# Peptides against a protein of PDB entry 3EFO: the designs that were tried, part 14

Target 1, 262 residues: chain A of PDB entry 3EFO
Amino acid sequence: SQLADLYKSCETDALINFFAKSAFKAVLHQPLKVIREILVNQTAHMLACYRKNCASPSAASQLILPDSMKVLPVYMNCLLKNCVLLSRPEISTDERAYQRQLVMTMGVADSQLFFYPQLLPIHTLDVKSTMLPAAVRCSESRLSEEGIFLLANGLHMFLWLGVSSPPELIQGIFNVPSFAHINTDMTLLPEVGNPYSQQLRMIMGIIQQKRPYSMKLTIVKQREQPEMVFRQFLVEDKGLYGGSSYVDFLCCVHKEICQLLN

## One batch from the design tools (peptide)

Design b1_p12_1_s1 (made by RFdiffusion4, then SolubleMPNN; from b1_p12_1, 6 letters changed)
Fold by OpenDDE base, seed 3:
Structure b1_p12_1_s1 (fold): chain B 262 residues (1-262), chain A 12 residues (1-12)
Amino acid sequence: as target 1 above (262 residues)
Amino acid sequence: SSYVAIDIDSLL
């Protein structure tokens, strides 16, 4: 059908960019609550229309997503959880204004990375490979106390270290004997010169490539206070300021779709 | 038209 073809042609990254800019423009004239409701409704209506007109019959307990929009809900949830759209007093006006302005000028690729960061398991690096490690989902459940992860969203870069990170990797990256010796005040990795260090630096360079802003590096130790900042970028988890987890959002969207179709 | 089906009950 013509409608099915339309859904096939949809590009989630372009839609998210559009919704983000539209919502952030609306902040100037509409209450935040209304804007959030509109975004959820738009998501539900698009998916309800697909289920009604394009999808084959399925169980009522199933959320049906066209392939072109399989990641739309997770990005939409990230947008809804952005500080610009949250009504929390802990978020300063300056921070809201800053992020609003940034997103308003972002291209499609920039906004995609901004809303859903790249999280790479650095501890799995093969020094003989030129390929980047496969990204994992941005959730605490994907972290490991024995792991080392690099997170980037186009503006910030974090190197997260588990409390049980391998000493050999710590020495390879930082030239120190243990986790306890890592200095988290540094914003640059030392030039250790071994293959692992060089590969990590290469990966960081690739991530930085073609990004409009230079990403400052923050070293984060698990269970230290600064880790809380890092955890805010684990966008599939429940947010510090009341944002829903991805799972909760899926349930919310499904419920609204069912209400529209019943 | 290919699609993804998520069992919501399995997420609860």
Scores: peptide ipSAE 0.423, ipTM 0.915, DockQ to the pose 0.933
Fold by OpenDDE base, seed 4:
Structure b1_p12_1_s1 (fold): chain B 262 residues (1-262), chain A 12 residues (1-12)
Amino acid sequence: as target 1 above (262 residues)
Amino acid sequence: SSYVAIDIDSLL
C-alpha cells in the first residue's frame, strides 16, 4: 500500500531532526509540558497509524514498530530528555539556549549523533584492524568495570574507565601502571606511541572527522564524581532530571497507542 | 512490510 511504502521509506534520523527543530522552535512560545506531550502524541499517532493500516494483527501487549522507525522511540526519548525540553532549575538558561541553538543548526547526521551518542568499547580494540569497534547501546548495562569505553555525541567526547580496567590497557593509553595513576584532569591523551595508543587516537580522529565542532575529551573514572556527567549520556537509562528510561518510554508509547486504537 | 514487535510485558 501507499501508506506502507511511506513508512518503509521513512528515515528516523530525518524525523528526529525535524521533531527536534520543531520542538526547539516551539520552546519560544509554548510550555515545555505541552511540547513534550505533542512529541509523545505525534510518536504514538504515527505508530498507531502503522499498526492499524500496515501491520498484521498482533497481541495488545505488543508494540509494533516498522523497521524504518524501530529506533524512533529511543531517539524520541532522547529528545524528550534533552535539557532544552526539561523544565528543571538545575539546568541553566544559558545551557538550554546553547544546546537549542546548536540543534537548530544541526544537519540530520549531526542531530542523530547528538541525541544518541556513539558508545564504543575501546577495550575490545584490535590494533591490527582499521575498523571501528561496534557501538553498544547507551546504557549502564552495557558498561563493565573491566571495560574502557569511548563516548561521543558530536559535542563531547568521554573516555570512561572501569575501576577494574586492564592495567595493560591503562599502560597502553596513559603510560601509567594502574587505574589510580590516571590523571583525569587531562583533556588530551598522552602520545604514548604504542600500537594501542595510536589505534585509539586514530579512532578518536575518525569520530571527530566531519563533525562541525571539536569535541573536548573528558577522561572519566568509574565511581568518581565526574562520572555523573558521563552518565547523562547513557540516554537509554533514566535521566538525571526526571527523564524516563527507554524501557519506560516504550511502555508509555505503547499505552498511548493502545488508547488511540481502542 | 517488516516490523519489530516488542513484548511490552516482558519489559516490565
Scores: peptide ipSAE 0.400, ipTM 0.908, DockQ to the pose 0.913
Fold by OpenDDE base, seed 5:
Structure b1_p12_1_s1 (fold): chain B 262 residues (1-262), chain A 12 residues (1-12)
Amino acid sequence: as target 1 above (262 residues)
Amino acid sequence: SSYVAIDIDSLL
């Protein structure tokens, strides 16, 4: 069908870019609550239309997403949780204005990375591999106290270290004997020169490639105060300033679709 | 059309 073809040709990254820019433009003349409602409604309507007209019959308990939109909900949730669209007093006007302007100029690839960061398990690096480690979902549930993770969203880069990070990796990266000796005030990794350090630096370089902005590196120790900032980028979790987890949003979207179809 | 099905009950 013509509708099926439309959904087949749809690209989530382009949609999110469009929705983000449309919403961020609307912020200037519409209440944030209305904008958020419109985004949710548009999402629900698109998916309801697909389920009604394109999808095979499925159980009512299932949320059906066309392949082209399989990650639309997670990105939409990230958009809804962005500070520009949040009505929380804890978020400064300057921060909202800053991020609004940034997104308004972002291309499709930039906005995709911005809304959903890359989270890479650095502790699993194979120094003999030229490939990036497989990214994990941006959730605390994917972190481990024994792990080291690199997070990047095109603007910021974080190196998160679990409290039980392997001393050998710490030494490899920082040339210090233990977690306690890591200086989190550093914005650059030391050039230790071993294969692991070099591999990490190469990965960071690859991530930085083709990005319009130079990402500042922040070293984050688990359970230290700055970790709170890092956790804000775990976009599938509940945000500090509100917003649903990805799971909660899926349930919300599902309910909305059911309401539209019943 | 191919699709992804998410079991909402499994997420609750």
Scores: peptide ipSAE 0.410, ipTM 0.910, DockQ to the pose 0.920
Fold by OpenDDE base, seed 1:
Structure b1_p12_1_s1 (fold): chain B 262 residues (1-262), chain A 12 residues (1-12)
Amino acid sequence: as target 1 above (262 residues)
Amino acid sequence: SSYVAIDIDSLL
């Protein structure tokens, strides 16, 4: 059908860019509550239309996503959880204005990375491989106390270290004997020169390529106070300022779709 | 067309 073809050609990253810019323009003349409701409604309507007209029969308990939109809900939730669209007194007007202007100038690729960061398990690096490690979902559930993870969203880069990170990797990256000796005030990794350090630097370089901004590096130790900032970028988890987890959002969208179709 | 089915009940 013509509708099926439309969904096949749909690209989530382009849609999110469009929705983000539309919403961030609308904040200048519409209440935030209304904007959020519109975004959720649009998401539900698109998916309801697909289910009604394009999808094969399925159980009512199933949320059906066309392949082209399989990640639409998670990105939409990230958009809804952005500080620009949140009504929290803890978020300054300046911060809202700053992020609004940033997104308004972003291309499709930039906004995609901005809303859903890349999270890489660098403790699994093969020093002989030129390939990037496979990204994991941005959730605390995917972290490991024994792991080291690199997170990047196009503006910031975080190197997160579990409390039980391998000492040999700590030595390889930082040239210090233990986790406790890592200086989290540094914004640059030392030039250790071993294969692991070189591979990590290569990965960081690849991530930085084609990005309009130079990403500041922040070293984060698990269970230290600055980890709270890092956790805000685990976008599938429940937000600090009232945003839903991805799971909760899926349930919300499903409920609204069912209401539209019943 | 290909699609992804998520069992909402399994997420609860």
Scores: peptide ipSAE 0.391, ipTM 0.906, DockQ to the pose 0.937

Design b1_p12_1_s2 (made by RFdiffusion4, then SolubleMPNN; from b1_p12_1, 5 letters changed)
Fold by OpenDDE base, seed 1:
Structure b1_p12_1_s2 (fold): chain B 262 residues (1-262), chain A 12 residues (1-12)
Amino acid sequence: as target 1 above (262 residues)
Amino acid sequence: TSYVSIDMDELE
């Protein structure tokens, strides 16, 4: 059907770019509450239409997402949780204005990365491979105390280290003997020169490639105060300022779809 | 059309 073809051709990254720019434009003349409701309604309507016209019959308890939109809810939730659309007094007007302007000028690839960061398990690097490690979901549940992770959203880059990260990797990256010796004030990795260090630097270079802004590197130790900033980029988790987790948002969308179809 | 099905009862 024509509808099925439409959903097949739909690209979530393009949609989220469109929705983001539309919403951020609307902020100038509509209440934030209304904007958020519109975004949720649009999401629910699209998915309800698919379920009604394209999907095979399934139980009401099932949320059906076409492959082309399988990540639409998570991106939409990220958009809804962006400071521009949050009405929290803790968020400065300047910060909202800044991010609004940034997104308004972003292309599809930029906005995709901005709303949903790459989170890479660096501790799993194969120094003999030129391939990037597979990204993990941006959630605390995907981190490990024994792991080292690189997070990037096109504007910021974080290197997160678990409290039990391997000393040999710490030595390889920082040329220090232990986790405690890592200086988190540094914004550049030292030139250690070993294969692991070189591989990490290559990965960082690839991530930085074709990005319009130079990403500042922040070293983050687990359980230290600066980790709170890092956790804000774990977008599938519950937001600091009251934003829903991905799971909570799925439930919300599912309920809305059911209401539309019943 | 291929799709992903999520059991919402299991998530809640």
Scores: peptide ipSAE 0.327, ipTM 0.884, DockQ to the pose 0.927
Fold by OpenDDE base, seed 3:
Structure b1_p12_1_s2 (fold): chain B 262 residues (1-262), chain A 12 residues (1-12)
Amino acid sequence: as target 1 above (262 residues)
Amino acid sequence: TSYVSIDMDELE
């Protein structure tokens, strides 16, 4: 069908870029609550239409997503959880204004990375491989106290260290004997010169490539205060200021779809 | 016209 062809041609990254810019423009003249509702409704309507007209019959308990939009919900949730669309007083007006302006000028690739960061398990690096480690989902459940992770969203870069990170890796990266000796005030990694350090630097370089802004590096120790900032980028988890987890959002969308189709 | 199916009963 023509409709099926339309869904097949849709690109989620382009849609998210469009929705983000539209929403961020609307904040100037519409209540945030209304904007959020519109975004959820649009998501539900698109998916409901697909289920009704394009998908094979399935159980009501199933959420059906076309392949082209399989990641639309997660990105939409990230958009909804962005500080620009949140009404919490804890979020400064300056921060909202700043992020709004940034997104309004972002291309499709930039906004995709901005809303859903890359989270790389650095502790699994193979120094003999030129391949980047596979990214993991942005959730606390994917972190390990024994792990080291690099997170980047095109604007910020974080190196997160578990409390039980291997001393040999810590020494390899920072040239210090233990986790406790790591200085989190640094914004640059030391040039230790070993293969592991060099590979990490290479990865950081690759991530920085073709990004319009230079990402400042923040070193984060697990269970220290700055980790709270880092955790805000674990976008599939519940937000600090009332944002839903990805799972909760899926449930919400599914419920709305069912209501539309009943 | 392939699609992904998520069992919501398993997610909840």
Scores: peptide ipSAE 0.349, ipTM 0.892, DockQ to the pose 0.921
Fold by OpenDDE base, seed 5:
Structure b1_p12_1_s2 (fold): chain B 262 residues (1-262), chain A 12 residues (1-12)
Amino acid sequence: as target 1 above (262 residues)
Amino acid sequence: TSYVSIDMDELE
């Protein structure tokens, strides 16, 4: 069917870019509440239509997503949780304006990374491998006190260190004997020169490649105050300013789809 | 048409 073909031709990255720019443009003349409702409604309607007309019969408890939109909900939730669309007094007008302008100029790839960062388990690096480590979901549940993670969203880069991160890795990266000795005020990694350090630097370089903005590096220690900023980029978790977790959003979308189909 | 299914009962 024509509809099935349409869904096959859709790409999540293009969709989220479209939705983001449309929403951010609408901010100038529509209430934020209305914009958010429209986004959720559009998402639900698209998925409801697919389920009704394209998907095979499935249990009502199942959320059915076309393959081309399998990650659309998580990105949509990230969009909805962006400061531009949040009506929280804690968020300054300047910050909203800044991020709005940024997204309005982003290409498809840029916006995808912006809304859903890469989170890489650096502690699992194989210094003999030329491949990047597999990214993990952007959630606190994927972090470990024994781990070291690199997060990047095209604008910012964070190196997160668990309180129990391996001393040998700390030594390898920072050339200091322990977690406590790491200076979080630095914005550049030291030139230690060992294979692990070089591999990490290579990875950081790859991430920075073909990005329009130079990402500032922030070193974050678990349980220290700056970690709060880092946690805002764990986009699948509940937002600081009232945004839903990914799971909660899925439930919301599913309920709305069911309502549309009943 | 290929699709992904999420069991919402497992998420709750």
Scores: peptide ipSAE 0.337, ipTM 0.886, DockQ to the pose 0.936
Fold by OpenDDE base, seed 4:
Structure b1_p12_1_s2 (fold): chain B 262 residues (1-262), chain A 12 residues (1-12)
Amino acid sequence: as target 1 above (262 residues)
Amino acid sequence: TSYVSIDMDELE
């Protein structure tokens, strides 16, 4: 699919890092609304410029993204949906300040992971393979009630379990017979010792490698209260506090591009 | 020049 192709490797990581730091600096002296508008405007202008000067003619209904910026919109949307740029009372000042400071010190790779988490389908693990499973899009639509997913953003790590997660996997990971028996209060996986458990632990280790912060593990059961926190990291979905879905953002950007060019 | 084209009509 066109959307699937969007998530291929890109060179927008540096841009996002720049935009993030610029925006997060600006919050000290500019209204959040203005900052958000600037970010959207800059995005649209960059893409409009490309379409005008670099792209071949295409239908107005088409959004044309240069290969180097094909994932710019998704990351930009993630940036826009970050708590630092949201004026919501539900978000504490301390949290905003904390995340702001974190991002201000992040390198390109760190910020990339921070804004767009890695979501891995753990239920698809091949215990005979040392390769990480392919990441899926950070959307609820990519989750499965029968699946187990690991999400990491460089600061937090979540193990999400569907309500219909395979008992054999549950036993493999937690050494309990069923979903209901999983203790979500634990922050460490038990050392079960079977190949699947070991593989999962290895994957978690790999994810943790070269990250400046130790990611705390949160075990999340589908349909339980903590899942709401987890869902906040499904950045392509509509945000809890008014942020747009990725699709909505694309439409917004496209509209603005068209306005610039017409 | 390589680019990605997204049909916005399909997304709406």
Scores: peptide ipSAE 0.284, ipTM 0.871, DockQ to the pose 0.645

Design b1_p12_1_s3 (made by RFdiffusion4, then SolubleMPNN; from b1_p12_1, 5 letters changed)
Fold by OpenDDE base, seed 1:
Structure b1_p12_1_s3 (fold): chain B 262 residues (1-262), chain A 12 residues (1-12)
Amino acid sequence: as target 1 above (262 residues)
Amino acid sequence: SSSVLIDMDKLL
């Protein structure tokens, strides 16, 4: 069917870019509540239409996503949780305006990375490999106290260190004897010169490549105060300012789909 | 299958 072909050709990253720019334009003349409702409604309607007209029959308790839209809900939730669309007094008008303007100028690839960061377990690096480590989901559940993770969203880069990070990796990256000796005020890694340090720098360079902005590096120690800022980029978790977790959002979307089809 | 199925009962 024409509908089936449409869903097969759908590009989630392009849709999110479109929805983001449309929503961020709408904030100038529509209430935030209405904009959020429209976005959720559009998501539910697209998926309800797929379930009704394209998908194979399945249990009502199952959420069915076309393969082309398998990550649409998570990106949509990230959009809904963006400060531009949140009605919180803690978020300044200037911050809202800044992020709105940033997204309005972003291409598809830029907005994709902006809304859903890349989170890499660099403690698993093979110094002999030229491949990037496989990204993990942006959730605290994917972090490890023994791990070291690099997060990038096209604007910021974070190096997160677990409290039990391997001392040999700490030495390799920072040239200090222990976790406690790491200076989190630095924005540049020291040039230690060992294979691990070189590989990490290569990865950072690859991530920075083709990005329009130079990403500032922030070093974050687990359980220190600045970790709270880092955790805001774990977009699948519950947001600080009232945004839903990804799981909660899926439940919300599923409920709305069921209501549309009943 | 061109579809991804999420069992909401197991997710919750």
Scores: peptide ipSAE 0.284, ipTM 0.870, DockQ to the pose 0.837
Fold by OpenDDE base, seed 5:
Structure b1_p12_1_s3 (fold): chain B 262 residues (1-262), chain A 12 residues (1-12)
Amino acid sequence: as target 1 above (262 residues)
Amino acid sequence: SSSVLIDMDKLL
């Protein structure tokens, strides 16, 4: 069907870019609440239409997504949780204005990375591999006290260190004997020169490639105060300033779809 | 069209 072809050709990254720019433009003349409602409604309507007209029958308890939109909900939730669309007084007007302007100029690839960061388990690096480690979902549930993770969203880069991160890796990266000795004021990794350090630097370089902005590196120790900033980029979790977790958003979308179809 | 199914009962 014509509708089936439409959903097959749909690209989530392009849709998110479109929705983001449309919403961020609308911020100038529409209430934030209305904008958020429109985004949720559009998401629900698209998916309801798919379920009704294109999808094979399945249990009502299942959320059905076309393959081309399998990650649409998570990105949409990230968009909804962006400071530009949040009505929280804790968010400064300047921050909203800044991020609004940034996104308005972003291409499809830029906005995709911006809304959903890459989170890489650095502690699993194979120094003999030329491939990037497989990214994990941006949730605290994917972190470990024994792990070291690199997060990047095209604007910021964080190196998160678990309190029990391996001393050998700490020494490899920072040339210090323990977690306690890591200086979090550093914005550059030391050139230790060992294979692990070199591999990490290469990975950081690859991530930085083709990005329009130079990402500042922030070293984050687990359980230290700056970790709060890092956690804001774990976009599948419940946000500090509100917004649903990914799971909660899926439930919301599912309920809305059911309401539209019943 | 290929679909992705998420079992909401398992997610909750």
Scores: peptide ipSAE 0.277, ipTM 0.868, DockQ to the pose 0.910
Fold by OpenDDE base, seed 3:
Parts: C-alpha cells; structure tokens; sequence
Structure b1_p12_1_s3 (fold): chain B 262 residues (1-262), chain A 12 residues (1-12)
C-alpha cells in the first residue's frame, strides 16, 4: 500500500531533527507541558496508524514498530528529556537558551549524535584492528566496574573508568599505577606512546572528525561526584530531573496507542 | 515483515 511505502521510506534521524527544531521553536509561544504532550501524541499517532493500516495482526500486549522507526521512540524520549523542554528550576535559563540555539542550527547527523550519544567500550579494544568498537546502549546497565568507556555527543567527550578497571589499561592510558592515581582534572590524555594509547587517541580523533565543535575531554572515575554529570548522558536511564527511562516511555507510548485504537 | 515487535509484558 501507499501508506506502507511511506513508512518504509521514513528517516528517523530526519524526523527527530524536525521534531526537535519544531518543539524548540514552539517553546517561545507555547507552554512546555503542551509541547511535551504534542510530541508524545505525534509519536503515538504515527505508530497507531502503522498498527492499524500496515502491520500484521499481533497481541495487544505487543508494541509494533516499523523497521524504519525502530529507534524513533528512544530518540523521542531523549528529546522530551532535554533541558529545553523541562520545567525544572534547577536548570538555568542560560542553559536552556544555549542548548536551544545549538539544536536550532544542527544538521541531521549532529542532532542524532546530540540526542543519543555514542558509548564505546574502550576496554575491549583490539590494538590490531582499525575498526571502532561497537557502541553499546546508553544505560548504566551496559557499564561494568571492570570497564573503561568513551562517551561522545558531539559537544562533550567523557572517558569513564570503573573502580575495578584493569591496572594495565590504566597504566597504558595514563601512565599511572592504579585507579586512585588518575588525575581527573586533566582534559588531555598523556602521550604514553604504547599501541593501546595510540589506538584510543585514534578513536577519539575519528569521533571528533567532521564534528562542528571541538569536544572537551572529561575524565570520570566511577563513584566520584563528577560521575553524576556523566550519568546524565546515559539517556536510556531515568533522568536526574524526572525524565523517564526508555522502558517507561515505551510503556507510555504503548498505552496511548492502545487508547487510540480501542 | 519489516516490523519490530516488543513484548511489553517482558520489558524489565
């Protein structure tokens, strides 16, 4: 059907860019609550239409997504959790204005990375490979105390270290004997010169490539106070300021779809 | 089918 063809042709990254800019423009004239409701409604209506007109019959307890929109809900939740759309007093007007302006000027690729960061397991690096490690989902559940992870969203770069990170990797990256000796005030990795260090630097370079802004590096040690800032970029988790987890958002969307179709 | 099915009862 023509409608089925339409869903197959959808580009989620373009849709998210459009919704983000539309919502951030609307902030100037509409209450935040209304904007959030519109975004949720739009998501539910698109998916309800698909279920009604395009999808094969399935159990009501199942959420059905077209393949082209399989990641639309997670990106939409990230948009809804952005500080521009939150009414928390802890978020300064300046921060809202800054992020609003940034997104309003972002291309499709930039906004995609901004809303859903790249999280890479650095502790799994193969120094003989030229390929980037496969990204993991942005959730605490994907971290490990024994792991080292690099996170980037086009504006910020974080190197997160588990409390039980391998001493050999710590020495390879920082040239110090243990986790406790890592200086988190540094914004540049030392030139250690071993293959692991060089590969990490290469990966960081690739991530920085073709990005409009230079990403400042922040070193984050697990269980230290600055880790809380890093955790805000684990976008599938529940946000500090009351934003929903991805799972909670899926439940919300599913409920609304069912209401539309019943 | 080009659809992704998520069983909401199994989401944890």
Amino acid sequence: as target 1 above (262 residues)
Amino acid sequence: SSSVLIDMDKLL
Scores: peptide ipSAE 0.292, ipTM 0.870, DockQ to the pose 0.799
Fold by OpenDDE base, seed 4:
Structure b1_p12_1_s3 (fold): chain B 262 residues (1-262), chain A 12 residues (1-12)
Amino acid sequence: as target 1 above (262 residues)
Amino acid sequence: SSSVLIDMDKLL
């Protein structure tokens, strides 16, 4: 059907860009609560329409997503959890204004990365490979105390280190003997010169490539205070300012779809 | 398959 073809051709990244810009424009003249409700409703309506008209019948307990929109809910949740759409006093007006303006000018690729960061397991780097490690889901569940992860969202770059990060990797990256010796005040990695260091720097360069903004590097140690900032970018988890986890959001969307169809 | 199925009972 034409409708089925439409869903197949849909690009989630473009939709998210559209929804983001629309929502961020609406912030100027609509209550945040209304905007959030509209976004959820639109998401549910699109998916309900698919379920009704395009999808094969399935149990009511199942959420059905077209393949082209399989990540729509997670991105939508990220959008909903963005500071621009949150009415929290902890978020300064300046910060909201700043991020709003940034997103309003972002292309599709930029907004995609902005809302859902790239999280790379750096501890798995193959120094012989020029390929980037496969990104993992932005959730604490994907972190490990033994791991080192690089997170980038187009504006910020974080190097997160688990408390049990391998000393050899720490030595390779920072030229220090242990986790405790890492200086988190630095915004640049030392030029250690070993293959691992060079590979990491190359990866960072690739991530920075074609991004309109220079990403400042923040080194984060697990269980230190600055980790809280990093945790905000684990967008599939529950947000600091009351945003839902991805799972919770899926449940919300599913319920709304059921209400629309039932 | 053109669809992704998520079992919500497993997520809850």
Scores: peptide ipSAE 0.280, ipTM 0.867, DockQ to the pose 0.830

